# Ledger of designs, part 40: peptides against a protein of PDB entry 5IXI

Target 1, 141 residues: chain A of PDB entry 5IXI
Amino acid sequence: TPLLDASSLEYLFAQGQYDLVKCLAPIRDPKTEQDGHDIENECLGMAVLAISHYAMMKKMQLPELPKDISYKRYIPETLNKSIRQRNLLTRMRINNVFKDFLKEFNNKTICDSSVSTHDLKVKYLATLETLTKHYGAEIFE

## One batch from the design tools (peptide; aimed at target 1 Q34 E40 N87)

Design b2_p26_3_s3 (made by RFdiffusion4, then SolubleMPNN; from b2_p26_3, 15 letters changed)
Fold by OpenDDE base, seed 1:
Structure b2_p26_3_s3 (fold): chain B 141 residues (1-141), chain A 26 residues (1-26)
Amino acid sequence: as target 1 above (141 residues)
Amino acid sequence: SALEELDKFMHSRDDEFYELIKELEK
């Protein structure tokens, strides 16, 4: 595993977010229908990490976050398009589940100060490596 | 560790999301 200083980690985290959303680092192909569901869930999890990191950096509480900060801007564009094609009720359900996930994550993980922005970046990049086809070779081997 | 805690939490909603996604296919 390569040595990553704070500056390098910050760079890789930012680049990783961009690559995931823009599909420059495409998510892996699902092997089964259930695997496809798992991939989608992982993407939503990635959004939680990214948003939480943003909130921590800005020293903002969840209720203080702009309403436009949702999973839509933190998941692959292809997945976002797929979700937008689903009916209104489904989209509302996805949004509600995501909001609950984000709230729970903030309350139980961030608010107790046990998790740092550093931890979030590491987790994000580690997950990104497993979620995408051939991203970054071996970041945390 | 903090990372282990994160790993555990990240999978805490798997069942909930699974059910939601399955409903989308109907």
Scores: peptide ipSAE 0.177, ipTM 0.722, DockQ to the pose 0.542
OpenDDE base, seeds 2, 3, 4, 5: peptide ipSAE 0.173, 0.170, 0.105, 0.176; ipTM 0.719, 0.708, 0.648, 0.714; seed 5 fails the geometry check

Design b2_p26_3_s4 (made by RFdiffusion4, then SolubleMPNN; from b2_p26_3, 13 letters changed)
Fold by OpenDDE base, seed 4:
Structure b2_p26_3_s4 (fold): chain B 141 residues (1-141), chain A 26 residues (1-26)
Amino acid sequence: as target 1 above (141 residues)
Amino acid sequence: SPLEEIDKFMHSRDEEFYEMIKELEK
């Protein structure tokens, strides 16, 4: 197995975000309705990780993020389309869940600087590997 | 740990993959 230096990790993280959003690394098929919800929640979590990483790189706290910060460009496009087709109340709930998620994550992990951008990238890639069908296989060849 | 803090908010807890990455970064 090849060594994974910081530059390689940065590349993989960036590419992983692109692959997830563009569905080049498609998310796994849900086994049940609850599994589908879990997958969506994982995607929201991925968005939290990505946004938090962005915020840390820009050295900004949650209140400094744009007021219209959203998961929309950080989740699979297929999921985003699915969410947009849901009724207003559902979309509002999802948005509120995400905002609460981001806020809580920021309060518990980002604000105290206990989590590094490195940690976020590692967690992102680790989650991406389990969330998608075949991602990561070539990385460790 | 940072991983534990992140995992509080994540449904998946892929410890095996995380450890693998740690080994690759040594």
Scores: peptide ipSAE 0.195, ipTM 0.648, DockQ to the pose 0.080
OpenDDE base, seeds 1, 2, 3, 5: peptide ipSAE 0.117, 0.119, 0.099, 0.142; ipTM 0.621, 0.621, 0.635, 0.618

Design b2_p26_4 (made by RFdiffusion4)
Pose (drawn by RFdiffusion4):
Structure b2_p26_4 (pose): chain A 132 residues (1-60, 70-141), chain P 26 residues (1-26)
Amino acid sequence: TPLLDASSLEYLFAQGQYDLVKCLAPIRDPKTEQDGHDIENECLGMAVLAISHYAMMKKMSYKRYIPETLNKSIRQRNLLTRMRINNVFKDFLKEFNNKTICDSSVSTHDLKVKYLATLETLTKHYGAEIFE
Amino acid sequence: SEADERYDEYLDEQAFAKFKEFISDL
């Protein structure tokens, strides 16, 4: 018997996206520059998941689906790099919706679950309350 | 900048593979 029902899961998914974007769920610190880039890449993956879920739900840019801090960080890079980030994101999104949704038979449930399960490891102290 | 170049190299060479790794448990 699971802890959450569909309603709580949907709400938690919406709250999780809100927390990730508004940085109430701050992304974890990088151990290395490589780990940092990997984290940014996972954020792009999270944006793909959020967009894919939205499109899936209605039966059909990454900027509004990633932490604002990374957004401000990306806005500081050269234009070619930004075009490169856009192209990489588009490729991820296309590849995910064209192949992975079908191949791995990804439902909306699995998607929300992966999203939140990824929040548990992508962000600092998710679900915890720290008092000073 | 040198940092942009390193990042561009990462996106071109690794980012897709890391995305596959990220979504592999779906």

Design b2_p26_4_s1 (made by RFdiffusion4, then SolubleMPNN; from b2_p26_4, 10 letters changed)
Fold by OpenDDE base, seed 4:
Structure b2_p26_4_s1 (fold): chain B 141 residues (1-141), chain A 26 residues (1-26)
Amino acid sequence: as target 1 above (141 residues)
Amino acid sequence: SEEDEKYLEYLDTKAKENFKKFVSDL
């Protein structure tokens, strides 16, 4: 796997976020019902990575983040639309799952300062490759 | 819906495992 310099990684990370959200890199088709659940959960995970990266760049801990922080800006628009069509209780539960995920992730990685923004970018792009259709295959050889 | 509940149950049961997936390789 070729090493990417910081500038290249920053660019790819930003572009990857854009491509995921705008569905320019569409998420893969689910093979099973469980796979569909995994895909959606993985998208929430991508949101956690992106938000955590943002927080680290701003030198903010989770309690300092806006209380209305959500996954909505950080997941594929198609998935966001799908979630909005679900009933209120389900949407609330999804929000809780996401917030718990974000909290736990920050507690174990960000707050302990064991993970760098570089690590998050790499993880994001690596996950993006497996989550989406034919994305970044040339980057991670 | 029942589909939503099944999804939520899946998330609840697999939440820790899924979290580990995102942390293990960091």
Scores: peptide ipSAE 0.128, ipTM 0.696, DockQ to the pose 0.579
OpenDDE base, seeds 1, 2, 3, 5: peptide ipSAE 0.114, 0.118, 0.051, 0.057; ipTM 0.686, 0.683, 0.586, 0.587; seed 5 fails the geometry check

Design b2_p26_4_s2 (made by RFdiffusion4, then SolubleMPNN; from b2_p26_4, 10 letters changed)
Fold by OpenDDE base, seed 2:
Structure b2_p26_4_s2 (fold): chain B 141 residues (1-141), chain A 26 residues (1-26)
Amino acid sequence: as target 1 above (141 residues)
Amino acid sequence: SEEDKKYMEYLDTKALENFKEFVSDL
C-alpha cells in the first residue's frame, strides 16, 4: 500500500466526499433488499465520519453543532432524493437513528479519545473503495 | 408502503448495531 503524505490524504478525503455526494463514485448495486438497507446504513455511517471530521477540525464538540445537523449534505444525492420521497414517519425515524449514531460515535471519539482525524480519513476512503462501484485504484488493502 | 415497513424494522432492530460494527475498527 502506497504511503500517503498528509496533504495527499487530505486531498483524497476531500475529493472522496465530493465524489460520494455528487455520485461521481456511485454506490454499489444492492444484491438483496437487506443489502440495500446495509448500503444505506453505511452511507449514514459515512455521514457520521464526515461530520465528526468537520467537528474535530473546527475544534468543536458534537453537542456544539447546530441542532439541525443532518446527513443530507453528506450522503449520495440519489439516496437523499430517495429518502425525501419516503413517508414522514420513516424520515423521522431515519433522523432519530442518525442522531443516535452521532451520539454513539461521540462517545467513541470524545469520551474515549481514540479516534483522530487521520483515522477518519483513512476509514472514509477505505469504505469508499467497497461501498462504491469503481472508486479509485485500491488505495488501501 | 411495505418497503417502508421493512426499512423501519431494520432501523429499529439492526441499524445501530450495524453502525457500531461499521466503526468498530476505529
Scores: peptide ipSAE 0.740, ipTM 0.959, DockQ to the pose 0.807
OpenDDE base, seeds 1, 3, 4, 5: peptide ipSAE 0.739, 0.737, 0.737, 0.737; ipTM 0.958, 0.958, 0.958, 0.958

Design b2_p26_4_s3 (made by RFdiffusion4, then SolubleMPNN; from b2_p26_4, 12 letters changed)
Fold by OpenDDE base, seed 2:
Structure b2_p26_4_s3 (fold): chain B 141 residues (1-141), chain A 26 residues (1-26)
Amino acid sequence: as target 1 above (141 residues)
Amino acid sequence: SEEDEKYLQYLDTEAKENFKKFVSSL
């Protein structure tokens, strides 16, 4: 695996976020209905990583984040469009689950400081390689 | 819809655990 300096990693992370959201790196096709649910869950996870990274870079605490913080800007646009078509209860539940994810993960990042921004970028890019159809050429092993 | 109901069941029973697994490598 190639050694990436901080600047290269930052660039790839930023580009990776853009590629995921803009569907330039489209998410893989689900093999089953269950797999589809898992894929969406990973997308929510990616949103948590992205938001957490942002918060850490800005030295923001969880309470300082907007109360209406959402996954919408951090998941593939195609998925976001799909979710918007679902019924109100489903959308509400997704919102609640996502907020729970953020709250839980905050313990590992800001509270415990066990996860660095570097770790988040690596995890994000590594996940892109498996979550999307074509992204990545073994950036991380 | 039935699809929404199945997904809701997923969110209630599997999503949190799968998220924990997702971030466990960190």
Scores: peptide ipSAE 0.737, ipTM 0.958, DockQ to the pose 0.776
OpenDDE base, seeds 1, 3, 4, 5: peptide ipSAE 0.733, 0.732, 0.733, 0.735; ipTM 0.957, 0.956, 0.957, 0.957

Design b2_p26_4_s4 (made by RFdiffusion4, then SolubleMPNN; from b2_p26_4, 12 letters changed)
Fold by OpenDDE base, seed 2:
Structure b2_p26_4_s4 (fold): chain B 141 residues (1-141), chain A 26 residues (1-26)
Amino acid sequence: as target 1 above (141 residues)
Amino acid sequence: SAEDERYMSYLDNEAKSNFKKFVSSL
């Protein structure tokens, strides 16, 4: 497992976000319906990590974030399109669940400062290895 | 649909705990 310096990690994190959103690193095929739900949930988690990282870099508190903050620009575009095709109640629930994730995680990242931007980048990249097809072996293996 | 109902059930009953597991390493 190679050691990554700060600059390399920053680059890989940025590239990883791009790859996930643009589906250059496509999410893995679900094995079951339950697995599909888990995959989507992890994508929402990835969005939380990305937004939290952004907020921390900008020295922003959760109340300072726009009320319309959304997962839409932080999840795979294919998944975003899929979600848009689901019924209104489902989309509303997804939005609410996501906001709850942000609120919960805000305590760890901003309020308590128990999670660093470094930790977020590492977790993000590590998750890409398991969430997507054939990604990141050269980074963490 | 039944699929939507199962997904909603997931959001209501599993999503939060799975997210907690997801970030547990942090």
Scores: peptide ipSAE 0.749, ipTM 0.963, DockQ to the pose 0.751
OpenDDE base, seeds 1, 3, 4, 5: peptide ipSAE 0.748, 0.747, 0.747, 0.748; ipTM 0.963, 0.962, 0.963, 0.963

Design b2_p26_5 (made by RFdiffusion4)
Pose (drawn by RFdiffusion4):
Structure b2_p26_5 (pose): chain A 132 residues (1-60, 70-141), chain P 26 residues (1-26)
Amino acid sequence: TPLLDASSLEYLFAQGQYDLVKCLAPIRDPKTEQDGHDIENECLGMAVLAISHYAMMKKMSYKRYIPETLNKSIRQRNLLTRMRINNVFKDFLKEFNNKTICDSSVSTHDLKVKYLATLETLTKHYGAEIFE
Amino acid sequence: LEEEERKDHLMFSTAKEVFDNFISDL
């Protein structure tokens, strides 16, 4: 018997996206520059998941689906790199919706689950309350 | 310019692999 029902899961997914975007769920610190880039890439993956879920739900830019801090960080880079980030994101999104959804038979449930399960490891102290 | 190229290479050379690993348990 699981802890959450569909309603709580949907609400938690929406809250999780809110937390990730507004940085109430701050992304974890990088161990290395490579780890940092990997974290940014996971953020793009999270944006792909959020967008794919939205499109899937209605039976059909990454900027509004990633932490604002990374957004401000990306806005500081040269134009070619930003075009590059856009191309990489588009490729991820296309590959995910064209192949992975079908191949791995990804439902909306699995998607929200992966999203929140990824929040548990992508962000600092998710689901915890720290008092000073 | 060289530092930007280095950072771009580091970021994007493994981007596909990072994404694949990220969604592999779906």

Design b2_p26_5_s1 (made by RFdiffusion4, then SolubleMPNN; from b2_p26_5, 11 letters changed)
Fold by OpenDDE base, seed 3:
Structure b2_p26_5_s1 (fold): chain B 141 residues (1-141), chain A 26 residues (1-26)
Amino acid sequence: as target 1 above (141 residues)
Amino acid sequence: MLKELEDDLLRFSRAKEVFKKFISDL
């Protein structure tokens, strides 16, 4: 389909990252406390997709990424501020879980060539549609 | 959802379950 061609995906993926991080496409309101946790977890997943895509485009392996690589610049700015206000132990747990998953995702999903940059863009945009209030509804439905 | 998009999303089923296990420890 025209939506899934390379040119369309490149544009939408770049714009989608900007809109999510800058909160121009705000995340949806949680229905329950558990739903709120699920939304935050999905945002962290979006960061994994974005970082992995960046690494693949730069032909970099995980050890070659900046030593301080984190989710901070790849999640909504409002969520990043919220996480920074949480206690030290909570922040450490979030950081550790994120780094561990990023490592495993790289080793067992990216490095074995089971996932392409095309796949990452598709997954990112599809998740963005479900996470935000009305973004992409006219395109993906 | 478009059928082609749905097929692409199915390739992430394994990764999604792995991620859920990681975040459950948080």
Scores: peptide ipSAE 0.034, ipTM 0.612, DockQ to the pose 0.073
OpenDDE base, seeds 1, 2, 4, 5: peptide ipSAE 0.032, 0.034, 0.033, 0.027; ipTM 0.613, 0.610, 0.607, 0.607; seed 2 fails the geometry check

Design b2_p26_5_s2 (made by RFdiffusion4, then SolubleMPNN; from b2_p26_5, 13 letters changed)
Fold by OpenDDE base, seed 1:
Structure b2_p26_5_s2 (fold): chain B 141 residues (1-141), chain A 26 residues (1-26)
Amino acid sequence: as target 1 above (141 residues)
Amino acid sequence: SEKEKKEEELRFSNAKKVFKDFISSL
C-alpha cells in the first residue's frame, strides 16, 4: 500500500466522511437481514470514530461535548432517513446503543490515549473500503 | 409482528459484539 503523509491522510479522512454521509460512496447491499443490521451498526461505529477524532482534535473530554451529540450527521443520509421513520422505541434503542458505544470508546481514545487520531483515520478509511460498494482507492492494501 | 420483534431484539443484543469486533483492530 502507498504511504500517506499527514496532510494526505487528513484530506482523505475528511473526504471519506463526506462521501459516506452524502452517499457518494454508497454502502454495500446487505446479503441478509442480519447483514443489514451489521452494516447499520458499522455505520454507527464510523460515527463514533468521527466524533472521537473530532473531540481529540478539539482537546475535548466527553462531558464537554454537546449534550445532544448524535450519530445523525455522521452516518449515510439514507440511513438517517430510514432511522427517523422507525418507531420511538427503536430510535431510543439505537440512540442508547450509540451513546454507550461512544462512552466506552472514549475511554480508549481521550481518557487512556491508547488510540491516536492517526489510528482513527486509518481505521475509518479502511472500514470505508469494505463498507461501501466501489470505494476502490485501496489506500491501505 | 412477533417475528420482527424477535429479530430486532437479536439485533440489539448482538450490537455490542459487533462494536467490539469493529474496534478490535485498533
Scores: peptide ipSAE 0.349, ipTM 0.844, DockQ to the pose 0.611
OpenDDE base, seeds 2, 3, 4, 5: peptide ipSAE 0.342, 0.341, 0.338, 0.343; ipTM 0.834, 0.834, 0.831, 0.834

Design b2_p26_5_s3 (made by RFdiffusion4, then SolubleMPNN; from b2_p26_5, 13 letters changed)
Fold by OpenDDE base, seed 2:
Structure b2_p26_5_s3 (fold): chain B 141 residues (1-141), chain A 26 residues (1-26)
Amino acid sequence: as target 1 above (141 residues)
Amino acid sequence: SAAEEKEEKLRFENAKEVFKKFVSDL
């Protein structure tokens, strides 16, 4: 297992976010319809991690973030395009579920100081490895 | 339709479960 110091981890985390959003690290192919839903939900989870990390780094609480905070810039562009094509009710539900999850995550993990920015980066990269086809396999081998 | 609504509700309930797992892994 490669030794990752703080600087290396920060670099990989930043690059990983870019690669996921820009689809340079494409998400894995769904095995079933339900698997497809799970992949989308994990992408939304990745958005929560990224936003939470941002908030922690900026020493901001969720109420200080823009009220129109969204998953859109933190998920694969292909998925974002797909979601935008769904009906209004579905999009509203996705937004609500995401916002509720973000609030819950903040209250139960961030506010309790049980999760560090380091933990978020590790979780993000670990999930990225399993969520995408071949990305970063050597990081945690 | 009612069937579609039920399916969507189930989908989003499942999403909540996925999110719970996401948090528990930290």
Scores: peptide ipSAE 0.250, ipTM 0.784, DockQ to the pose 0.553
OpenDDE base, seeds 1, 3, 4, 5: peptide ipSAE 0.248, 0.244, 0.245, 0.244; ipTM 0.775, 0.781, 0.771, 0.775; seed 1 fails the geometry check

Design b2_p26_5_s4 (made by RFdiffusion4, then SolubleMPNN; from b2_p26_5, 9 letters changed)
Fold by OpenDDE base, seed 2:
Structure b2_p26_5_s4 (fold): chain B 141 residues (1-141), chain A 26 residues (1-26)
Amino acid sequence: as target 1 above (141 residues)
Amino acid sequence: KEEEEKEDELRFSRAKEVFKKFVSDL
């Protein structure tokens, strides 16, 4: 991985979030239906990273965050639209999975204080590269 | 409907495994 100064990393992280949500960095095509589910779950993970980073930057823990935190604005718009069209039970289960992820991640990062915002940005960008079709080709590999 | 439910079960069962990958390297 190339050496990135703090300002460059912050810029790339912000741009990466924008690119993922706006589908400027489109998610990779699933090879199977199961792979498609994995991709969606990775997107939920990306949302957790983004939210956790926000919380850490604001020096806030989960109880201090809005109770209605959602993954919706942190995942690709296409995926968000797709999820909204699914039945209520599925949407509820997705919400539960996301909230469980967020809680668990918060306990292991924000509360643990072993993970920095820098680490989250790197993880986000690294995952973005593997999750999307062509993003980050010149950044990490 | 049953097939869709099975697909959902698979999706949600694997979600935890995907999430573990997010935590493992941090």
Scores: peptide ipSAE 0.472, ipTM 0.859, DockQ to the pose 0.718
OpenDDE base, seeds 1, 3, 4, 5: peptide ipSAE 0.471, 0.466, 0.470, 0.466; ipTM 0.858, 0.857, 0.857, 0.857

Design b2_p26_6 (made by RFdiffusion4)
Pose (drawn by RFdiffusion4):
Order: C-alpha cells, then sequence, then structure tokens
Structure b2_p26_6 (pose): chain A 132 residues (1-60, 70-141), chain P 26 residues (1-26)
C-alpha cells in the first residue's frame, strides 16, 4: 500500500516543479566542475520531464522549467554556448519523447515519480525542515 | 526499469555536455 494517492502525487509534482524553479529546493553544491555541469545537465533532463508530462497530459523553451539560479548563470555565458544549451535540450526532449516514452513505456505516473525521486537527490535536504 | 532507463539516458550525456560547454567557452 503506497503513501500517496494520484491527487497528492499530482499536487506534489506541481509543488516540486515550483520548488525546483523558484529555488525553494536549491540544487546541491557541485563537488567538481564536472559534477556541476552534470547537475546542469540533470536540470535540463528535469525540464524535459516536466514538458513531456505536460504534453502527455494534454494529449499532444527550457528556461521556465529549471532553477532560476541556473537560468541567471546560463544568461551570463556567450551566445554560442546558449545556442548549444538550446540544441542539447531540444535533442534531449526529442529523443525522450520519440524513443524513451515508447521503449520504456513511460507513463505520467513514472514520470512524476522519477521527477520527485530526482529532486530527492538533485536538491539540498528535500522534504526536510531545518531550524537554526 | 523505466526510472533507471530515464536516469541513464540523461546521465549518458554528462561528459558530452561538459566538453561542449568547455569548448564554446574557451
Amino acid sequence: TPLLDASSLEYLFAQGQYDLVKCLAPIRDPKTEQDGHDIENECLGMAVLAISHYAMMKKMSYKRYIPETLNKSIRQRNLLTRMRINNVFKDFLKEFNNKTICDSSVSTHDLKVKYLATLETLTKHYGAEIFE
Amino acid sequence: NPLEDIEEFFESHNQEYHELIKEDES
């Protein structure tokens, strides 16, 4: 018997997206530059998941689906790199919706689950309350 | 496992993403 039902899961998914974007669920600190870039890449993956879920739900830019801090950080880079990030994101999104959804038979439930499960490891102290 | 597959999909591009960022910002 699971903890959450569909309603709570949908609400938690929407709240999780809100937390990730507004940085109430701050992304974890990088151990290395490589780890940092990996984190940014996971954020692009999270945006792909959010958009894919939205499109899946209705039966059909990454900027509004990533933490604002990374957005400000990306806005500081040269234009070619931004075009590169856009191309990488588009490739991820296309590859995910064209192949992975079908191959791995990804439902909306699995998607929300992976999203939140990823929040548990992508961000600092998710689901915890720290008092000073 | 679809969750593992999704994770492996995005992680498979980590090194490529890092190299591309370093190349265009050099």

Design b2_p26_6_s1 (made by RFdiffusion4, then SolubleMPNN; from b2_p26_6, 9 letters changed)
Fold by OpenDDE base, seed 4:
Order: C-alpha cells, then sequence, then structure tokens
Structure b2_p26_6_s1 (fold): chain B 141 residues (1-141), chain A 26 residues (1-26)
C-alpha cells in the first residue's frame, strides 16, 4: 500500500467522488438481492461521508447546509435513477432515513473532533475500492 | 480509532437501511 501525502489524498478523494457519481468507476454487480441492498447502503454511506466532509471543510453544521443537499448528487447516477423509479412511499422513507443518518453522523464528526477530514477521505477511498468494479490501483488494504 | 468508530457507525446504520428497504420491497 502506497503512502499518500496530504495533497495526493486530497486529489484522489476529489477524483473518487467524481468517478463514483459519474459512474466512471461503476459500482459492482450485485450477486444477490441482499447484495444489491448492501451496495445501495454503501452508496448512501458514501454520500454521508462526502457531504460531511464538505460541511467540515466549510466549517458549517448540518442546519447551515443548503436545503437542496441530498444523497442524489453524491451517489452513482445509475442508483439515483433506480431510486427515482420506486414508489413515493419508498422514496420518502429513504430520504427520511438518510436525513437522520446524515444528522447523526454530523453530530459525531463535525461536533466531535474525534473524526477528522483525513479520516473521512481514507474511509471514502477505502470503501470506493470495495464498492466499484476494478477501481484503479489499490490505495488501501 | 476514528476509522473503527466510523465503521461501527456505518454498520449499524446500514442495517437500518437494509431492514427498511427489505420491508418496503417485500
Amino acid sequence: as target 1 above (141 residues)
Amino acid sequence: SPLEKIDEFFKSRNKEFYELIKELES
């Protein structure tokens, strides 16, 4: 595993976000229905990481985030399309659970200095490697 | 460690999402 300096980590984190959302690094194919759910959960988690990192970098808490911020812009476009095709009740509940997820995570990251932006980048990239199909060179083991 | 803390948090929340989706799609 290569040792990444701060600048390299920042670059890879930014590039990874773009690749995930734009499906340049496509998510892996689900092998089972449960696996599909796991993949979706991981993607939503990636959105939480990305948004929280953004908030932390801007030194703002969740209430200060733009109201239009949602998982939709931080998950793979293919998954976003899939969610939009589901019934209204499902979409509403997913959105509500995600909001709670983001809120709780922010309380434990932005408000709790125990987690740094560095940690978020590492977790994001590590998850990206396991979530996507043959994503580039391995960064973390 | 911070990374372990994140992992544990995500594990619990992923379970919640899974149960929700399973319920709605069953």
Scores: peptide ipSAE 0.388, ipTM 0.826, DockQ to the pose 0.515
OpenDDE base, seeds 1, 2, 3, 5: peptide ipSAE 0.387, 0.385, 0.388, 0.388; ipTM 0.824, 0.827, 0.821, 0.825

Design b2_p26_6_s2 (made by RFdiffusion4, then SolubleMPNN; from b2_p26_6, 10 letters changed)
Fold by OpenDDE base, seed 4:
Structure b2_p26_6_s2 (fold): chain B 141 residues (1-141), chain A 26 residues (1-26)
Amino acid sequence: as target 1 above (141 residues)
Amino acid sequence: DPLEKIDEFFRSRNKEFYDLIKETES
């Protein structure tokens, strides 16, 4: 477990986001239906982490974020395409649940300063390693 | 531990997403 300085961590975090969304680091294959659901949940969680990190870096609260902000740009493109193929009611429900998720996360972890941008990067990369097929980032905690 | 706090929060919200995705089966 090598020590990563701030610059290295920032680089890996940025690259990891790009790799996940662009499917350069493809998500793991589901072994069961439940596993598939878990994968989607993990991806949506990754979106929460990424958006929260963005907001913190820009020193913005949730109400100050762009109105069009959503999970769509922060999850694997393959998953985004899959969700777009679902019926309108399902998509609306996913959007609502995600917005509530993001709001609660911000209120309970970000707004109280209990979680830093550093923590978000570490959590993101750690989750990315387990979520994707062959991604292997070594992060010292 | 902030990392554990994140994990705990995600675990608490996993059921909501899981139930939604399972219900829609898409």
Scores: peptide ipSAE 0.428, ipTM 0.839, DockQ to the pose 0.504
OpenDDE base, seeds 1, 2, 3, 5: peptide ipSAE 0.428, 0.427, 0.426, 0.421; ipTM 0.842, 0.843, 0.836, 0.837

Design b2_p26_6_s3 (made by RFdiffusion4, then SolubleMPNN; from b2_p26_6, 11 letters changed)
Fold by OpenDDE base, seed 3:
Structure b2_p26_6_s3 (fold): chain B 141 residues (1-141), chain A 26 residues (1-26)
Amino acid sequence: as target 1 above (141 residues)
Amino acid sequence: NPLEAISNFFRSRNEEFYNEIKELES
């Protein structure tokens, strides 16, 4: 994989977030039902990475973040619409699981493994390449 | 390293998440 300098990585990370949410970089088509759930899980993971990066940049801990923070602003708009159409219990479970996911990622992985904002950007862009149809071919190939 | 730690965490959480949602929607 090519080496990216700090300025290039910062730009690509910001643009990648925009492209994912606005569906300018559309997510890949699922091959099976399980693959569809895996894609959805990866999108929620992208939200965890983005929110964690935001918190670290603002030097804020999770309890200090606004209580209304959620995955909704950090996943593809098409997926967000799909989730809103599911039953109440499913939506509640997704919210709870995501909150636990974010909390555990912060308390364990970030703290115990000394994850930096640089690491989060690299992981975000690498995942974006595999998650979307044609994104990032010129960056990681 | 940090990148491997991130990948390992996501892999384990994705399996748990899939199972819980699958049971709820069945």
Scores: peptide ipSAE 0.305, ipTM 0.791, DockQ to the pose 0.614
OpenDDE base, seeds 1, 2, 4, 5: peptide ipSAE 0.304, 0.304, 0.304, 0.299; ipTM 0.797, 0.796, 0.791, 0.793

Design b2_p26_6_s4 (made by RFdiffusion4, then SolubleMPNN; from b2_p26_6, 12 letters changed)
Fold by OpenDDE base, seed 3:
Structure b2_p26_6_s4 (fold): chain B 141 residues (1-141), chain A 26 residues (1-26)
Amino acid sequence: as target 1 above (141 residues)
Amino acid sequence: SPIEKIDEFFSSRNKEFYEEIKKLES
């Protein structure tokens, strides 16, 4: 695994978020139905990482974040459009599960200071490489 | 390690999420 300094990680993390959301780095094609769900779950996980990083950088706890905080601005635009086309119950469940996911992640990893912003950037970029079809040059392996 | 902790957390949550969504879409 290559070593990246703080400045490089910050730049790549910012660019990676943009590329994922704008679909400049498109997510990989699912091999099975279960694989498709796994890909969506990974995207939601990426949103958890991004939001948690944002909160930590702003020195804000989850209760202090805007009430309408959501995964919608932190996942691929194509996936967001797909979710909007699903039935109401499914959309409500996805939203609730995500909120619980974010809260639990915060309680078990962020609040106890066991995970830093550095760790979040590393995990984000590492996941981005496996989640997308052919994302740039290899960063982590 | 922190990365391993994140991986373990995501693995457990993803499994639960998949099962619940599968029930709604069946």
Scores: peptide ipSAE 0.369, ipTM 0.809, DockQ to the pose 0.552
OpenDDE base, seeds 1, 2, 4, 5: peptide ipSAE 0.368, 0.367, 0.368, 0.365; ipTM 0.813, 0.813, 0.811, 0.812

